# Peptides against a protein of PDB entry 7AE7: the designs that were tried, part 236

Target 1, 321 residues: chain A of PDB entry 7AE7
Amino acid sequence: KVYKDLREFLEVLEQEGQLIRVKEEVNPEPDIAAAGRAAANLGKNQPAVFFEKIKGYKYSVVTNVHGSWQNHALMLGLDKNTSTKDQFYELNRRWDKFPVPPNVVKREAAPCKENVIDKDINLFEILPLYRINEQDGGFYISKASVVTADPEYPDDFNKLNVGTYRIQVKDRDRVGIQALAMHDIAVQLEKAEAENKPLPIAITIGNNPLVTFMASTPVGYNQNEYEFVGALQDGVPMDIVKSDLYDHLYVPAGSEVVLEGHIIPRVRTVEGPFGEFPGSYSGARLQCEVKIDRITHRTNPIFENLYLGIPWTEIDYLMAL

## One batch from the design tools (peptide; made by RFdiffusion4, then SolubleMPNN)

Design b2_p25_5_s2 (from b2_p25_5, 11 letters changed)
Fold by OpenDDE base, seed 2:
Structure b2_p25_5_s2 (fold): chain B 321 residues (1-321), chain A 25 residues (1-25)
Amino acid sequence: as target 1 above (321 residues)
Amino acid sequence: MEWTISYETTEERLKRLNEIKESIA
């Protein structure tokens, strides 16, 4: 089975008993994190947790989407009881199909374009933001697939980067992004900042689970993550759509939310702290800042965010494959 | 090369962001 978007995957998770739906209104803090921890204690077969109603917000949250081997099996379109060994075998088999170029769909065919906000942007109106950890220095978007291109070769599709980065909300229309030197985005940012130019960026939230998986998987600078998604879909191309602001940036057609903007050149602001692991915080650092210039989103967008629990985090599963 | 560095305390940031959060409720 191939998934077009997060919603199709969540439907399968629910059908397979790998999603818990919380229908009662919850407080963003501490209830989301607490419920996630409680779900993690249900054993090795940790379900996703879908919160339908968040106090003070309009939209829903889902966590722990990738938080078990069963969820990973289902992501690959396999039986949920497929062994880890067989999952790895299938991943390796499909990996050899790279590259599988994506389909570029028209704007009118892309669910992520259902709604547009291009003025008076306030991230809090679209995303039910909460602190993942009690001691976090702010609200984080921790499971976004961030799209950037090489400023010197913007039309080279092979240099289009889709990565996962730590993103802290800084204002209504500002986010801090942790771009480490080892990340492809850092190479692209360096080129832009050398010329004192903004770096175009699209921060995509709530994607096809294989997009999120590939965004967390290191690939070569000249390899496109979308072409790996097609390979992991056993040769079925994924659907992408052109961003609204930039002709050279493409986003998953089914994204729940797309934040389009730019990294402000030669600006650094304090970001952090963030609890990456239970009891472990990455300290405050000077990081680059993104201005959000446009939002597109599906009607009733689902905010997919990372689960950080004890003893296993969702990161452990995303990186284990 | 001119760089802009901005410092904000965690407390200041959280206060400001919570005010934004509350303004939409």
Scores: peptide ipSAE 0.564, ipTM 0.918, DockQ to the pose 0.907
Fold by OpenDDE base, seed 1:
Structure b2_p25_5_s2 (fold): chain B 321 residues (1-321), chain A 25 residues (1-25)
Amino acid sequence: as target 1 above (321 residues)
Amino acid sequence: MEWTISYETTEERLKRLNEIKESIA
């Protein structure tokens, strides 16, 4: 089975008993984090947790989408009881199908384009933001697939990078992003900042689960994550669409929310702290800042965010494969 | 090369962002 978007995957998770739906209104803090921890206590079969109603917000949150081996099996279109060994075997078999080029769809065919906000941008109106950990220095977007390109080779599709980075909300229309030196985005940012130019960026939230998986998987600088998604879909291309602001940036057609903007050149602001692992906080650091210039989103967008809990985090599963 | 570095305390940021959050509720 291949999934076009997050919603198709959530439907399968629910059918397979791998999603808990919370229908009661919850407080963003501490209820989301508390419910995630409670779900982790259910043992090896950790479900996704879908919060339908969040006090003070219009839209929903889902966490722990990738938070179990069962969910990973389902992501690959396998039986939920497929062994980890067999999952790895199948992953490796499909990996050899790279590259599988994506389909570029028309704007009118892309669900992520259903709604547009291009003025008076306020991230809080679109995303039910909350502190993941009690000691976090702010609200984080932790499962975004961030799209950037090489500013020297913007038309080289092989250099298009889709990565996962720590993103802290800084204002209504600004976020801090952790671009580590080992990440392709850092190379691209360095090139832009050398010329004092903005780096175009699209931050995509709530994607096809294989997009999120590949965005968290290191690949070569000249390898496109979307072409790996097609490989992991056993040769079925994924659907992408041009960003509204930039002809050279492509986003998943089915994204719940797309934040389009630019990294401001030669600006550093304090970001953090964030509890990356239970009991471990990365301290406050100077990080780059993104200005959000345009938002596109599906009607009733679902905010997919990271689950952090004990003993296993969602990151542990994303990194284990 | 001109760089801008901004230092905002966690407390100041959280206060400001909570005010934004509450303004839409």
Scores: peptide ipSAE 0.544, ipTM 0.915, DockQ to the pose 0.891
Fold by OpenDDE base, seed 4:
Structure b2_p25_5_s2 (fold): chain B 321 residues (1-321), chain A 25 residues (1-25)
Amino acid sequence: as target 1 above (321 residues)
Amino acid sequence: MEWTISYETTEERLKRLNEIKESIA
């Protein structure tokens, strides 16, 4: 099975008994984190947790989407009881199908374009933001697929980067992004900052689970993550759509939320701390800042966020390869 | 090269962001 978006995957997770739906109103803190920990304690078959109602917010949260080997099997369109060995075999077999170019769909066919906000942007109105850990230095968007391009070669689709980065909310329309030197985004930012130019960026939230997986998987600088998604879909192209602000940036057609903007050149602000692992906090660092200029989103957007808990984090499954 | 470095304490940030959060409720 191939999934067009997060919603199709969540439906399958629910059908397979790999999704817990919380229908009662919860407090963002500490109930989301507490429920995630409780789900993790259910054993090796950790389900996703879907929170329908969050106090003080309009929209829903889902966490732990990639939080088990069963969920990983289902992501690959396999039986949930497929062995880890067979999952790896199938992953490797499909990996060799690279490249599978994506389909570029029309704007009218892209669910991520259902609603537009281009003035008075407030991230809190769209995303039910919460602290994952009590000692976190703010609200994080921890499972976004971030799209950037090489500013010297903006039309080179092979240099289009889709990566996962730690994103801290800084204001209604600003986020900090952790761009480490080892990331492709850092190379692209260096080029932009050399000329004191903004780097165009699209931060996509709530995607096809294979997009999220590939955004967390290191690939070559001249390899496009969307072409790997098509390979992992066993040769079925994924659907992408042009961003509204930038002709050279493409986003998943089915994204729940797309934050379009730019990294402000030669500006660094304090980001962190963040509890990346239970009992371990990354210190505060000077990081880049993004101005959000436009939001597109599906009606009733689902905020997909990372689960961080004991004994296994969702990161362990996303980075296990 | 002119660079801008801005320092905001965690406390200041959290206070400001919580005020924003509460304003939409």
Scores: peptide ipSAE 0.552, ipTM 0.918, DockQ to the pose 0.894
Fold by OpenDDE base, seed 5:
Structure b2_p25_5_s2 (fold): chain B 321 residues (1-321), chain A 25 residues (1-25)
Amino acid sequence: as target 1 above (321 residues)
Amino acid sequence: MEWTISYETTEERLKRLNEIKESIA
């Protein structure tokens, strides 16, 4: 099975008994985290948790999408009971199919383009934001696939980077992003800032699960994550579409939400703290800031966010493969 | 190179963002 988007994957998770649907209205805090922990306590087969109704917000949240080996098996289109060993074997087999170039679809064919917001942007109207951990210094978008390009080689598709970064909401239309020196985005940002230019960025939320997986998997600077997604789909290309603001940035066609904007050059603001691990908080640091200039989103967008709970976090599964 | 550094306390940020959150409810 290959998935076009998050929604197709969630349907399969539900059919396979790997998704809990919470239909009653919940308070973002503390109910989302509490329900996630409760689901985690159901055993080794931790399901995704889908919250249909969130008090004070219009749209839904899903968490723990990658939070079990069963979910990882299903992500690969395997039987949910496929052993970890066999999952690794299959992953490695498919990895060798790289590169599988994506299909560039027309704007009209891309679900992420169903709705546009280009003025009076307020992230809270689109994303049901909440503190993931009680002591977090703000609201985080923790499972986004962030698209950037090399400003010196914007037309080199091999240098298009899709990565996962810690993103803190700073305002209605601003987010802080942790671009560490070891990240490809930091190389690209350095080039932009050397010339005091903005770095174009697209922050994509709620993707094909293999996009999220590859965004969390380190690859070479001259390797495109979308071409690995096609490989992991056993040779089936994924669908991408041009961003609205930038011809050289491509986003997953099926993204639930796309935040298009720019990293503001030579600006640093306080970001954090964030509870990356239970009982462990990264301190506040100066990080770069993104201005959101345009949002595109699917109708009734689903906010996919990371589950951080005991004993294992979703990050542990994303990094284990 | 001129850099802009902005400081906001966690408390100030949380207050401001919660006000935004509540304004859409």
Scores: peptide ipSAE 0.561, ipTM 0.917, DockQ to the pose 0.900

Design b2_p25_5_s3 (from b2_p25_5, 8 letters changed)
Fold by OpenDDE base, seed 1:
Structure b2_p25_5_s3 (fold): chain B 321 residues (1-321), chain A 25 residues (1-25)
Amino acid sequence: as target 1 above (321 residues)
Amino acid sequence: MEYTISYETTEERLERLRKILEEIA
């Protein structure tokens, strides 16, 4: 089975008993994190947790989408009880199908384009933001697939980068992003900053689970993550669409939310702290800042965010492969 | 290359975010 978007995957998770739906209104803090921890304690099943109603917000949150081997199997379109060994085998088999170029769909065919916000941008109106950890220095977007390109080669599709980075919400229309030197985005930012130019960026939230998976998987600078998604879909291309602001940036057609903007050149602001693991905080750092210039989103967008809990974090599953 | 560095305390940030939340409530 191949999933076009997060919603198709969530449907399967629910059908397979790998999603808990919380219908009651919850407080963003501490209920989301607490419920995630509780779900993790249910043993091997470690279901996704879907919160339909968040107090003070309009839309829903889902966490722990990738938070189990069962969910991982289902992501690959396998039986939920597929052994880890067989999952790895299948992953490796499919990996050899790279590259599988994505389909570029028209704007009108892309669900992520259903709604547009191009003025008075307020992230809080679209995303039910919350602190993942009590001591976090703010609200984080932790499972975004961030799209950037090489500013020297904007038309080179192979240099299009889709990565996962720590993103802290700073204001209505600003986020801090951790672009570490080892990340492809840092290379691209360096080139932009050398010329004192903004780096175009699209921060995509709530994607096909394989997009999220590949965004967290290191690939070569000259390799496109979308082409790996197609490989992992056993040769079925994924659907992408041009961003609204930038012709050279492509986003998943089915993204729940797309934040389009730019990294402000030669500006560093304080980002953090963030509790990456229970009892472990990455300190506050000077990081680059993104100005959000446009939002597109599906109707009733689902905010997919990271679950951090004991003993296995969702990151552990995303990085275990 | 000259960088502009903005220092903000966690408290300042959280206060700003709280105000935003109050506005959408």
Scores: peptide ipSAE 0.503, ipTM 0.918, DockQ to the pose 0.806; fails the geometry check
Fold by OpenDDE base, seed 2:
Structure b2_p25_5_s3 (fold): chain B 321 residues (1-321), chain A 25 residues (1-25)
Amino acid sequence: as target 1 above (321 residues)
Amino acid sequence: MEYTISYETTEERLERLRKILEEIA
């Protein structure tokens, strides 16, 4: 099976008994994180947790979407009981189909374009933000697929980068982003900052699970993650749509939320701390700052966020293949 | 290259974010 978006995957997870739906209103803190930890304690077959109602917010949260080998099997359209060995075999078989170019759909055909916010931007009106860990220095967006391009070669589709980065919410329309030197985004940012130019960025939230998977998988600088998604869909192209602000940036057509903006050149602000692992915090650091200039989102957007727990974090599953 | 650096305490940030939450509640 191929999934067009997060919602189709969540439907399958629910059908397969790999999603818990919390229908009662919960407090953002500590209930979301606590429920995630509780779900992780259910054993190796960890379900996703979908929170329908969050106090103080309009929209829903889902966590632990990639949080088990069963969920990974389902992501690949396999039986949920497929062994890790067989999942690996199938992944490698499909990997050889690279590249599978995506379909560029029209704006009117892209669910991520159903709603637009271009003034008085407030992330808190769209995302039910919460602290993952009690001592976090703020709210994090931890499962975003971040789209950037090479500012020297903006029309080179092979240099279009889709990656996962630590993003801290700083204000209504500002986020901090951790761009480490080993990340492709850092190369692109360096080029932009050399010219004192903003780096265009699209932060996409709530994607097709294979997009999230590939955004977390290191690939070559001249390899497009969307073309791998098509390969992992066994040769079925994924659907992308042009961003509203930038002709050279493309986002998943089915994204729940798209934050379009720019990295402010030569500006560094304090970001962190963040509990990357239970009981361990990365200290506060000077990081890049993104100005959000436009939001597009699906009606009733689902905020997909990371689960962090012991013994296995969701990150461990995303990087295990 | 000259960088603009802004320092903010965690408490200051959290207070700002709490105020934002109060506005949308």
Scores: peptide ipSAE 0.502, ipTM 0.918, DockQ to the pose 0.843
Fold by OpenDDE base, seed 4:
Structure b2_p25_5_s3 (fold): chain B 321 residues (1-321), chain A 25 residues (1-25)
Amino acid sequence: as target 1 above (321 residues)
Amino acid sequence: MEYTISYETTEERLERLRKILEEIA
């Protein structure tokens, strides 16, 4: 099975008994994190946890989407009981199908374009933001697929980067982003900052699970993550759509939320701390800052966020293969 | 290359975010 979006995957997870739906209103803190920990303790079958109602917010949250080998199998369209070995073999087999170019769909056909916010941007109106850990220095967007391009070669689709970065919400329309020097985004930012120009960015939230997987998987600078998604879909192209602000940036057509903006050149602000691992906190660091200029989103957008509780966490599964 | 560096305490940030949450409640 191939998934067009997060919603199709969540439906399958629910059908397969790999999703817990919390229908009662929860407090963002500590209930989301607590429920995630509880789900992780249910044993080998760590389900996704879908929170339908969050106090103080309009929309829903889902966590632990990639939080088990069963979920990983289902992500690949395999039987949930497929062994890790067989999943690995299948992943490798499909990897060899690269590149599978994505389909560019029309704006009208892209669910991520159902709603537009281009003024009075407030991330808190769209995303039910919460702290995962008590000592976190703010709210994080931890499972975003971040789209950037090479500012020197903006039309080179092979240099289009889709990556996962730690994103801390700073204000209504600003986020900090951790762009490590070894990441493709850092190379692109360096080029932009050399000319004191903004780096265009699209932060996409709530994607096809293979997009999230590939965004977390290192690839070559001249390799497009979307073309790997098509490979991992066993040769079925994924659907992408042009961003609203930038002709050279493409986002998953089915994204729940797309934050379009720019990295502010030559500005560094404090980001962190964040509890990346149980019992460990990354210190505060000077990181880049993104101004959000436009939001597009599906009606009743689902905020997919990383669960960081007990090993094995989602991050372990996302990085294990 | 000259960078603009803005320092912010965790407390300052959390207070700002708290105010935002209060506005949307």
Scores: peptide ipSAE 0.502, ipTM 0.917, DockQ to the pose 0.823
Fold by OpenDDE base, seed 3:
Structure b2_p25_5_s3 (fold): chain B 321 residues (1-321), chain A 25 residues (1-25)
Amino acid sequence: as target 1 above (321 residues)
Amino acid sequence: MEYTISYETTEERLERLRKILEEIA
């Protein structure tokens, strides 16, 4: 089984008893985090938690999408009871199918293009933002697949990077992004900043679960994560679409939200703190700043965000494979 | 290379974000 988007995956999770739907209106804080923790306490079969209604916001949130071995099995299109060992073997088998080039679809065929915001951008109108941890220094977009390219080789598809980075909301149309030296985005940013040029960026939210998985999986600088997604789909290409602002950036066709913009060259602002693990906070640091210039989104977009709870965080599962 | 550095407190940021939330509520 292959999923085109997050919604198809959530449907399967629900059918398999791996998704809890909260239909009642919740407060962004502390209810989202509290419900996530409660779900985590259900044992190893941790479900995703889908919040249909969030006070003060128009749209929904889903957390803990990758938060169990059952969810990982389902992500791979396997039986939910597939052992971790068998999941690993299957993952490795499919990995050898790399590269599986994605299909580039027309703009009209891409669900992520259903709605466009190109003026008076306000992230809060699109994303039900909340503090994941009580002591977080702001609202985070923690499960985005961030698309950037090598500014020296913008047309080299193999150098297109899809990565996961912690993103702190700074303003209506600005976010801080943690680009560590070990990340491919940092290499690309260094090249852009050497020329004092903006680095084009597309921050994609609510993706095909394998996109999110691959964005969290380190690959070679000259390897495209989308081509691994196709491999992990057992040879079925994923669908991508050209970004609106940049010809060289491609985003998942089924993304719930796409934030298009640029990293401002040679600007650093304070980012953090963030509770990456329960009881552990990454301190405040000087990080890059992104200006959001355009948003495209599906109708009634779902904000997929990271669950951080005890005993296991979603990060633990994303890194376990 | 010369970098522009902007400092803010967590409290200042949170207050700004709170005001944004109030505007959309």
Scores: peptide ipSAE 0.499, ipTM 0.915, DockQ to the pose 0.838

